# Peptides against a protein of PDB entry 6FRK: the designs that were tried, part 160

Target 1, 411 residues: chain A of PDB entry 6FRK
Amino acid sequence: NEEVLNAMLKEVCTALLEADVNIKLVKQLRENVKSAIDLEEMASGLNKRKMIQHAVFKELVKLVDPGVKAWTPTKGKQNVIMFVGLQGSGKTTTCSKLAYYYQRKGWKTCLICADTFRAGAFDQLKQNATKARIPFYGSYTEMDPVIIASEGVEKFKNENFEIIIVDTSGRHKQEDSLFEEMLQVANAIQPDNIVYVMDASIGQACEAQAKAFKDKVDVASVIVTKLDGHAKGGGALSAVAATKSPIIFIGTGEHIDDFEPFKTQPFISKLLGMGDIEGLIDKVNELKLDDNEALIEKLKHGQFTLRDMYEQFQNIMKMGPFSQILGMIPGFGTDFMSKGNEQESMARLKKLMTIMDSMNDQELDSTDGAKVFSKQPGRIQRVARGSGVSTRDVQELLTQYTKFAQMVKKM

## One batch from the design tools (peptide; made by RFdiffusion4, then SolubleMPNN)

Design b2_p19_3_s2 (from b2_p19_3, 9 letters changed)
Fold by OpenDDE base, seed 1:
Order: sequence, then structure tokens, then C-alpha cells
Structure b2_p19_3_s2 (fold): chain B 411 residues (1-411), chain A 19 residues (1-19)
Amino acid sequence: as target 1 above (411 residues)
Amino acid sequence: IEELKKLRELYLEILKILE
């Protein structure tokens, strides 16, 4: 029994190290799991694998919980949020994502560019802010970030903004001058929250990086970026451990909408390859697919058309990267879809949609679309010519449709 | 909830075909 436990723990520890979980945290987790598992209870015929998995899950949840409640903005007040982090961490993009998130929630939100070190920082912020219709402040001529931050905060306080986000200068490395500038800005604007932005792709460097910021600046919140379908979430645990601050949001891509509130349980489930059913449900709800009463009614009646399939493909394309969606399915690991595979899957989906774009309303709206094509083979040839594909490609699409329609009839 | 479950099952099957 102890040998089996040690073998399973070794496998889990290897997987966590491969997920960029810090070696110290993995060791601590291993010890905590060993102490939490009663070997006598494992002898009683309980599913040993399930018990170990549950113990690992519970200990990972504890590692992501700093024991500190996350700061939240107060409605009807001016909330100043200062961003800190290295250059290339995604800090500037994350400022825009957070501003857009609060704006969509009905908060009066603005952005301040206090990055005077990087050429084009203000232009980049202005571009992102303008695209999202977020008010912004910055200067092309003022070189003191304290002046820019102070003037911008004062302006937006006077205009009764509720969320005032201040982006600061980043550096490529930890420099004392960067931290001094951050402290001067923080002292001048008196932020309600200081957010450290960390790139998850730096792997084992996450701990040292997060610690260096926490030792110099009063970091109260963490945002982890570049958690794309292939980015190993283990660096997030290192950030929490080093900063003793909660992760409040995660960045999951390049789009302004690729930003979500951090949820501990779904994150750990995804890290362990258990999927994120809650996140999948949330994404489905965000698409307002429940507002598609017509689709739901058709599904209840076992009806499924080629048009219904097309609309579902459009909805899937709107859900974001396929890798993220697949990673929410239990049994699909986070690495299941490489970036290459995602592009291929999207290209395949787009090809199928292009074939359907060459179909007529009678073909698309038929409850037995495959039979419409089987009765009149000339339709297959027309669609193939119209979409620039082979007749075989059209037949393959119809075969897929038939499988879906049969599944819906069994639902 | 039942409708969301059916919709989820549909998406899961669509995703499997896109693999």
C-alpha cells in the first residue's frame, strides 16, 4: 500500500513539475498528502486513486488560497488600481482587459498611462483604450510618471470615475530604479489596490520574480497572464505563495475578452486534467445560448438541421480558442490541442461552414438534410462546385451531420 | 439545467468531431 501510494504520488509530482509548479510547493504538497491519507483507510478497499486525487486536489486548493480576501472595488467611490510588473508580462494589455471587464459590468472606468520609459507605451494604451471605448490619460511630453499619474488620477476623480487604472513602467529585469519609481507613484496616488501582473510562461522563475516584487512593493492582488491552452498554470501557485496575495483574474489569450475572474476550483480541476465544467457552463451562458429558445425547442423534439449545425459552429467560434474549450472537457488535458492543432481545427470548422454557405435554404432547413442530398446527388455536385471542395468533402460533412442528427434524436 | 445539459452534450460531440 505504501509503495502504491509512493508510486502514485511520484506520478502526480512529476505532472505538477511538468506543469511548472515550484519544486518546494510540490515537496510540501507531497508531505501534506502523505499526512492526510490514512493508509489504513486505503486498505479498506476504497478507490485508492480517487482518494489520492481528492487529497491532491484539496492540498492544491490550499496552495492557491493565500488566506487573504481579495480586494474588491466599492460602487460609487473612486477606486485607484495601480498595476506593476515586468515588461513583457502582459501588464499594459491586462490594464485594458480589466478596464473593459469593469466597463462591461457598468462601472465608470478609465486608464492612465504612467509608463514614460517605453517608447510608444502611451500610443499602445491609447489604441487599446480607443478600441474598447475606455477614457484614457497620458502624456507625450511629460517624462515624470509621478506627475502623469497624479494629474490623471486627479482628473478622473474630479470626473467621478469609479475605476481608475494606472499602468506603470516595466523593465526587462528587476532594477532598483523600477521599484523606486513604483514607490514614488504609489505614494503620490495612494492606490486602493496594487496588482502584480505575472507571465505564467516564465515557469520556475515565477517564485523569484513574484517575491522580488512583493519585497519592494505592497502587492495586494495578482493577475496571471498567458494562460493560453498550453500555458502551464503551475506558476500561479508560485505567485500566490511568494506574494501571499490572491489571484484575482487570469489572462487566457490576446483578445480583450480573454480575461476572466480567477476561480480556484475550476483552475485546479483544469491543472489536474479534470476539466472545467463550470467554466464551460459559464461560457455557454455568456453566449446566451439559453436565449436560443428555438434551438432548445428543436432539440427537445429531436430536430436538428444543417442550419442548426452551422449556428452551433458559429457559437463555438465565438467561445474563443478551441484549446480552451477542449481543456474544459473532463479527460482532455490542457495540452491536448497545440496551437497548431487549434488553427487546424478552426480551419476545418471554417471549411465545413464554407461548404454549408453553398447550400440552399431547402437543404439547410430540412430535418433530414442528408436524405435531401441522397435523393438528388446533383445537389452534392452543386455544393462541391460552389464551395471549391470535392464531392467527397461534402459527403463527409453530410456524414458528420447525420451523426449529430442521430445523437439529437436520442437526447 | 436540463436544456444546458443537452446543449453541453451537443457541444462535446461537436468538439470530438473537430479533433
Scores: peptide ipSAE 0.033, ipTM 0.645, DockQ to the pose 0.075
Fold by OpenDDE base, seed 3:
Structure b2_p19_3_s2 (fold): chain B 411 residues (1-411), chain A 19 residues (1-19)
Amino acid sequence: as target 1 above (411 residues)
Amino acid sequence: IEELKKLRELYLEILKILE
């Protein structure tokens, strides 16, 4: 039993190291799991693998919980949120994502660009803010980030903004000059929250980076970015351990909507390669798929129309990047769709929807849509002409629909 | 869980179409 336990723990430890979990944390987790597993319960014929996975899951949940309540903004107050992080961490993009998140929740939100070091930082922030219709402040001429941050915070306080986000400069390395600048900005604006933005793709460097920031500024929150890539997010555990601060949000792509509140259970499930069924359910529920019951009922009865397929394509497009949805499905790696394949896949999906937009209600609502077209081939030619595609493209769509309808009938 | 499996299979087949 101990040999089997040690073998299974070795596999889990290897998987955690491959997920960029810090070697010290993996060692500690291994010891804690060994201490938590009752070898007598393991002898009783319980699924040893499930028991070990559950023990590992519980210990990872503890590593993500710093024991500190996450800061939350107060409604009707002026909440100053300062962002800190290295260049390339996604900090500037994350400022815009957070601003847009709060704006969509009905908060009076603004952005300040206090990055005077990076050429075009203010233009980039201005472009992002303008696209999202978020008020912004910055300067093309002022080179002191303390002056810009102070003036911007004062301006937006006087205008009764509730969420005031300050983007600071990043450097390529942990430089003393960067930390001095961050400390001067923090002292001048007295932020209610300091958010450290960490790139999940930096792997084992997460601990040292997170520690360097926490040792210089009072980091109270962490945001982890680039969780859409190959990074399984194991570096996030290192950031929590080093900063003693909760992860509040995650960035899951390049779009302004590729941003979600951090949830411990889904994150650990994904880290272990168990998938994120809960996050998939939550995303499906957030889509107000009030029709989920109707879809589930149709699926139970083996009914699937071209309209049902169209609605599922709309739902997939609303769920965001398809790579994120796939990464939530157990057994699909994050690498299943390269970023290039996602845009092509979305373009293909839109093309299929454009073909279906040229179909009539009789064709869309038929439980045997393929038979409707097979009985009257003139319908294929009409749809092809209406959508500007070949008759072959319509036949390919109908072939695909037929495969779906057959699958649903077997379900 | 069965409905989620069905939904998963549906999305997998959608993926195969998008490949």
Scores: peptide ipSAE 0.033, ipTM 0.641, DockQ to the pose 0.085
Fold by OpenDDE base, seed 4:
Structure b2_p19_3_s2 (fold): chain B 411 residues (1-411), chain A 19 residues (1-19)
Amino acid sequence: as target 1 above (411 residues)
Amino acid sequence: IEELKKLRELYLEILKILE
């Protein structure tokens, strides 16, 4: 039993190390799991694998919990949120994502660019803010980030903004001058929350970097970026351990909407390669898939129309990046779609929807749409002309539909 | 849960076609 436990723990430890979990945390987790597993219960014929997985899962959940309640903005108050992090961490993009997130929730949100170090930082922030219709402040002439931050915070406080996000300079390396600047900015604006932005792709360096920031600046929250890439997010555990601060959000792509509140259970499930079924369910529920009671009822009866397929394509487009959806499904690695493939996949979906937009209600609502088109080939030509595609493209869509309809009939 | 599983399977098949 102990040999089996040790073998299984070795596999888990290897997987966690491959997920960029810090070696110290992996060692600690291994010992905690060993202490939490009752070997007698393992002897009683319980699924040893499930028990070990559950113990590992439980200990990983504890590693993500810093024991500190996440700061939340207060409605009707002026909440100053300062961002800190290295250059290339996705800090500036994350500021815009967070601002957009709060704006979409009906918060009066603004952005301040106090990054005077990076050429074009203000232009980038301005571009992102303008696209999202987020008010912004910055300077092309002021080089002191303390002045910019102070003036911007004062301005937006006077204008009764509820969420005031301050983007600071990031350097390529941990430099004392960067930390001094961050401290001066923090002292000047007195932020309600300091958010450390960490790139998940830095792997084993996450702990040392997060610690260096926490030792100099009172980091109260963590945001992990680039979880859409090869990074399995193990660095997030290191950030929590080093900062003793909760992860509040994750960045899951380059789009402004590729930003989600951190959820512990889904994150750990993904880290273990179990997928994020709960997050998929939540995203599915957020799509008002309860309005899909009608679809579910049709699926129960083995009915699936081209309209039903169109509605599902709309739902997929609303779910965000395919990489995120795939990452929620057990057994789909993060590597399954390169970023280039995702845009292409979305373009393919839009193309398919454009073809269906040229279909009539009889074609869309038929329980055997493929047969409707096969009986009257002139329909294919009409739809092809209407959508500006080849007859082959319409036939390919109908082939795909037929595959789905057959799958639904087997469900 | 079974319904969500079926829906997930549908989405999986959609995703496979979009590859």
Scores: peptide ipSAE 0.033, ipTM 0.638, DockQ to the pose 0.079
Fold by OpenDDE base, seed 2:
Structure b2_p19_3_s2 (fold): chain B 411 residues (1-411), chain A 19 residues (1-19)
Amino acid sequence: as target 1 above (411 residues)
Amino acid sequence: IEELKKLRELYLEILKILE
């Protein structure tokens, strides 16, 4: 029994290391799991694998919980949020995402660019803020970030803004000059929250980076970026351990909407390759797929048309990158779709939709669309000509449709 | 939940064909 336990724990530890979980945390987790598992319960014929997985899941949940309540903004108050992090961490993009998140929730939100070190930092922030219709402040002439931050915070406080986000300078390396500048800014503006932004793709470097920031600045919150299916997110555990601060949000892509509140259970489930069923349900609900009572009724009756397929393709396109959808499904590895394959898959989907745009309502709404085309081959030629594709491409689409329609009939 | 499972299976099969 102990040998079986040790073998299974070795597999889990390997998977966690491959997910960029820090080696010290993996060792500690192994010891904690061994201590939590009752060997007598393992003897009783319970599924040993499920028991170990559950114990591992519980210990990972504890590692993500710093035991500190996350700071939350107070409605009707002026909340100053200072962002800190290395250059390339996604800090500036994350400031815009957070501002947009609060703006969509009806908060009076603004952005301040206190990055005087990077040429064009203010132009980049201004471009992002203008596109999202977020008020912004910065300077082209002032070189002191303390002055810019102080003036911007004062301005937006006087204008009764509720969320005041301050983006600071990032450096490529941990430099004492950066930390001194950050401390001067923090002392001048007296932020209600200091958010450390971390790139999940830096893997094992997450601990050392997070510790360096926490040792110099009173980090109270963490945001993890680049969780777009390529980063396994194990570095997030290292950030929480080093900062003793909660993860409040995650960035899941480059778009301004690729930003969500951190949820512990979905994150750990994804980290273990169990998928994110809850996040999939939330995305399905956001798409109002449940409001498609008509589709659900059709599926219950084993009916599936070409139009129903087209509508599902539109829904998939609205769900965002295929990598995000796949990463929510248990058993699909995070590496299943490379960025190149995703663009190609989206291009294929758009091509299929373009073929369907050349179909008529009789063809689209037929419960046996493939049979309509098989009875009148001239329809295939018309659709092919209308969409600028080969007759073979139309036949391939109809073959795919037939597979889906057969699957729906078996459901 | 059962309907969501069916929808999920449908999306999985769509994704497999798009691969």
Scores: peptide ipSAE 0.032, ipTM 0.642, DockQ to the pose 0.082; fails the geometry check

Design b2_p19_3_s3 (from b2_p19_3, 9 letters changed)
Fold by OpenDDE base, seed 1:
Structure b2_p19_3_s3 (fold): chain B 411 residues (1-411), chain A 19 residues (1-19)
Amino acid sequence: as target 1 above (411 residues)
Amino acid sequence: EELLKELRELYLEIQKILS
């Protein structure tokens, strides 16, 4: 029994290390899991694998929980949020994502660019803010970030903004000059919250970086970026452990909407390859797939048309990265689609949709679309010409449709 | 739960189409 436990724990520890979980945290988790598992209960014929998985899950949840309640903005007050982090962490993009998140929730939100070190920082912030219709402040001439931050905060306080986000200068390395500047800005504007932005792709270096920031500035919240399909969430655990601060949001891509509140249990479930059912439900609800009642009803009747397939492809395209959606389904690993494979998959979907755009309503709405084309081969040639594809590509689409329709009939 | 099951099955088949 102990040998089996040790073997299974070794596999889990290997997988966690491969997920960029810090080696110290993996060791601690292994010890905590060993102490939490009663070996006598394992002897009683209970599913040993399920018990170990549950114990691992429970201990990972504890590692993500710093035991500190996350700061939340107060409605009707002026909330100053200062962002800190290294250059390339996605800090500036994350400022815009957070501003947009609060704006969509009905908060009066603004952005301040206090990054005077990076050429084009203000232009980048202005571009992002303008695209999202978020008010912004910055200077092309002022070089003191303290002056810019102070003036911007005062301006937006006087205009009764509720969420005032201040972006600061990043550096490539941990430099004392960066931390001094950050402290001067923090002292001048007196932020209600300081958010550390961390890139998850840095892996094992996350702990040292997060600690260096926490030791110099009063980090109260963490945002983890670049948690797109390949980013191993293990760096997030290191950030929490080092900062003793909660993760409040995660960045899941390059779009302004690729930003979500951090949820501990769904995140750990996803990290373990168990899927994110809650996130899938939330995404389904956001899409107002209430029109899915009609689809569900058709599926219940074993009816599936080419139009129904087209509508599903549109829904997938609206849900964002296909890899993220698949990663939310239990039994699909986080690494299921490489970024390259995702773009290729989206290109394949677009190609299939373009073929279907050349079909007529009789072809699209037929419960036996494949037979409509098989009975009149001239339809295949018409669709192929209309979509700029080969007749073989149309036949491949119809073959795929037929397989799908046969599956729906068995549901 | 039923919707999630149907979505899962749908995405599994779409994945097979896209593989």
Scores: peptide ipSAE 0.014, ipTM 0.399, DockQ to the pose 0.092; fails the geometry check
Fold by OpenDDE base, seed 2:
Structure b2_p19_3_s3 (fold): chain B 411 residues (1-411), chain A 19 residues (1-19)
Amino acid sequence: as target 1 above (411 residues)
Amino acid sequence: EELLKELRELYLEIQKILS
């Protein structure tokens, strides 16, 4: 029994190290799991693998929980949120994502660029903010980040903004001058929350970097970026351990919508390769389930229309990146669609929807849409002209629909 | 669980269409 436990723990420890979990945390987890597993219960014929996985899962949940309640903004008050982090961490992009998140929730949100060190920092912030219709402040002439931050915070407080996000300068290395600048900005604006932005892809360096920030500035929250594709997120555990601060959000891509509230259970499940069933259920529930129930009922009867296909395409677009949805399904790796393939897939989906937008109700609601078009070829030409595509593109859509409808009939 | 299975199958087929 002990040999089997040690072999399985070695496999789990290897997988956690390959997931960029810090070696100290992996050692601690191994000791905690060994202490939590009753060897007598393992002898009783229980699935030893499931018991070890459950013990590992439970100990990882504890490592992600700093025991500190996350700061939350107060509605109807001015909440100043200062961002800190290394250059290339995704800090500036994350400021825009957080601002957009709160704006979509009905908060009066704004952005301040206090990064005077990086050429084009203000232009990048302005571009992101303008695209999202978020009010912004910054300067092309002022070189003191304290002045810019103070003036911007005062301006937006006077205009009764509820969420005031301040982006600061990043550096490639931990420099005392950077930390002094961050401390001066923090002292001037008196932020309600300081958010450390960390890149998950830096692996074993996460602990030392997160600690260096926490030792110099009062980091109260963590946002982990680049949790898309290859980054299994083990660095997030190191950030929590070093900062003693909760992860509040994760960045899951480059788009402004590739941003979600952090959930411990789904994150650990994904880290272990178990999938995110709960996050999938939540995303499915955020979709009006009534439309999905109606589809499921149609699928059970072997009925599938072009309208049903269109509605599913809308649902995929609402659920966000298809790679993220697949990454939530157990047994689908995050690598199933590269970032480049996802934009192309979404463009293909939009093209198919545009073709279907040129169809009439008789074509969309037919239980045999392909037969409707085959009986009257003039419909293909009409749809092609209406959608600005070739007759071949419409025929390809109908071929895809026919394959799908045949599969539904076999379900 | 049944809903998740059906959704998984649906997404797999949509992926094949989009590939």
Scores: peptide ipSAE 0.018, ipTM 0.413, DockQ to the pose 0.096
Fold by OpenDDE base, seed 4:
Structure b2_p19_3_s3 (fold): chain B 411 residues (1-411), chain A 19 residues (1-19)
Amino acid sequence: as target 1 above (411 residues)
Amino acid sequence: EELLKELRELYLEIQKILS
C-alpha cells in the first residue's frame, strides 16, 4: 500500500512540477497528502486513485488559500488600485481588463498611466482605454511616476470615480530602483489595494519574483496572466505562498474580455488536467440555463433550427473566447486554439450570425433549414445580398448547419 | 454529466464550424 501510494504520489508530483508548481510546495504537498491519507482506509478497497486525487485536490485548494480575505472595492467610494509587476507580465493589459471588468459591472472606472519608463506606455494605455471607453490620465512630458500618479488619483477622486487603477512602471529585472519607485508611488497615492501581476509562463521563477515584490511593497492581491498559453498555472500557487495574498483575477488571453474572477476549484481542476467543469456550469448558468434547458430538450428530440444555432453562437460570444470554453472541457488543452485562430474564429462566428440576421423566421425556425433553402435557391441569393456575403458563404453556413443538425439528431 | 457531454459535443461541432 505504501509503495503504491508513493508511486502515485510520484506521478502527481511530476505532473505538478510539469505544471510549474514550485518544488518546495510539491514536497510539502506530498507530505501533507501522505499525512492526510488513511492507509487503512485505502486498504479497505476504496478507489485508491480517487482518494489520492481528492487528497491532492484538497491540499492544492489549501495552497491557493492564503488565509486572507481578498480586498473588494466599496461601492460609492474612491478605491485606488495600484498595479505592480515586471515588464512583460501583462500588467498594463491587465489594468485595462480590470477597469473594463468593473465598468461592465456599473462602476465608475478610470485608468492612470504612471509608466514613464516604457516608451509608448501611455499611448498603449490610451488606445486600450479609448477602445473600452474608459477614462484615462497620463502625461507625455512628466517623467516622475509619483507626480503622474498623484495628479491622476487626485483628479479622479475629485470627479468621484469609484475605481481608480494606477499602472506603474515595470522593469525587465528585479531592480532596487523599481521597488523604490513603487514604494514612492504607493506612499504618495495610498492605494486601497496593491495588485501584483504575475506571468504564469515564468514557471519556477514565480516564487522568487512574488517574494521580491512582497518584501518591498504591501502586495494585497495577485493577478495571474497568460493562463491561455502553455503555462498550467502552477506558478500561481507560488505567488500565493510568497505574497500571502489571494489571486483575485486571471488573464486568459489578449482580448479585454479575456479576464475573469479567480475561482479556486476550477483552477485546481484545470491544474490537475481535470478541466473546469464547475466554471463551465457556472458560465452556462450565467447564460440563463432555462434557455439552455429548453435547447437541450429540443436537442434531445433531435430538433435543431438555424435559430437554435444562432442562440448557441450568441451564448458562445457571451461566454467569451472559445479557447476558454474549450479549456473548461476535460481533455481539451489550451493548445487546441492558437491565439491567432481565436480572433479569426470569433470573426467567423460574427459573420455567420450576420448571415443569419438576414434570414426570415420561416428559414430560422425550420427544423430543416437547409431543405428550405435547397427547395428555393432564391432564398440563398436574398440572404447573401442582405448580409453582404457571397452565395457560397450562405451555402457554407447551411452545410455547417446541416452537419450540426445531423449530429444533434444522433445525440 | 449528460449535460456536460451534450455541451461538449455541441462545442466540438461549433469548433469544427469555426476551424
Scores: peptide ipSAE 0.020, ipTM 0.412, DockQ to the pose 0.092
Fold by OpenDDE base, seed 3:
Structure b2_p19_3_s3 (fold): chain B 411 residues (1-411), chain A 19 residues (1-19)
Amino acid sequence: as target 1 above (411 residues)
Amino acid sequence: EELLKELRELYLEIQKILS
């Protein structure tokens, strides 16, 4: 029994190390799991694998919980949020994502660019803010980040903004000059929250980087970025351990909407390769898939129309990057769609939807849509002309629909 | 589990369409 436990723990520890979990944390977890497992219960014929997975899951949940309540903004107050992090961590993009997140929730949000070191930092922030319709402040001429941050915070406080986000300079590595600048900015603006932005793809370097920031500034929150890539997020555990601060959000892609509140259980489930069923359910629920009962009912009856396929494509488009959705389903690898294939896949979906936009209600609502077109080939030519595509493209769509409808009938 | 299997099959077919 102990040999079997040790073998299974070795596999789990290997998987955690491959997920960029810090070696010290993996060792500690191994000892904690061994101490938590009752060998007598394991002898009683319980599924040893499930028991070990549950014990590992429970200990990982403790590692992402710093025992400190996450800071939350107060409605009707001016909440100053300062961002800190290395260059390339996704800090500037994350500032825009957070601002957009709060704006969509009805908060009066703004952005301040206090990055004077990076050429074009203000132009980049301005471009992102303008696209999202977020008010912004910065300077093309002022070189002191303390002055820019102070003036911007004062301006937006006077204008009764509720969420004031300050983006600071990054560096390629930890530098004393960066930390001194961050400390001067923090002292000048007196932020209500300091957010450390960490790139999940830096792997084992997460601990040392997170610690370096926490030792210089009062980091109170962590945001983890680039969780859409090959990074399994094990470095996030190191950041929490080093900063003693909760993860508040995760960045899951390059789009402004690729941003979500951190949830411990889904994150650990994904880290273990169990998938994110809860996050899938939540994304499905956020889509107001009350229409899902009607869809599920149609699917149960083996009915699938071109309209039902169109609605599914709309739902996929609303769920965000298809790679993220697939990565939430157990047994789909993160590599299932390369980043390049996602934009092409979304363009193909949009093309298919544009073809269907040229169909009439009789064609869309037919339980045998392919047969409607096969009986009257002139419909294919009409749809092709209406959508600006070839008759071949319409036939390919109908072939694809037929495959889906056949699959649904087998369900 | 059945719904997840069905969703998986649906998404696999969607991927084949999108590939």
Scores: peptide ipSAE 0.022, ipTM 0.443, DockQ to the pose 0.132

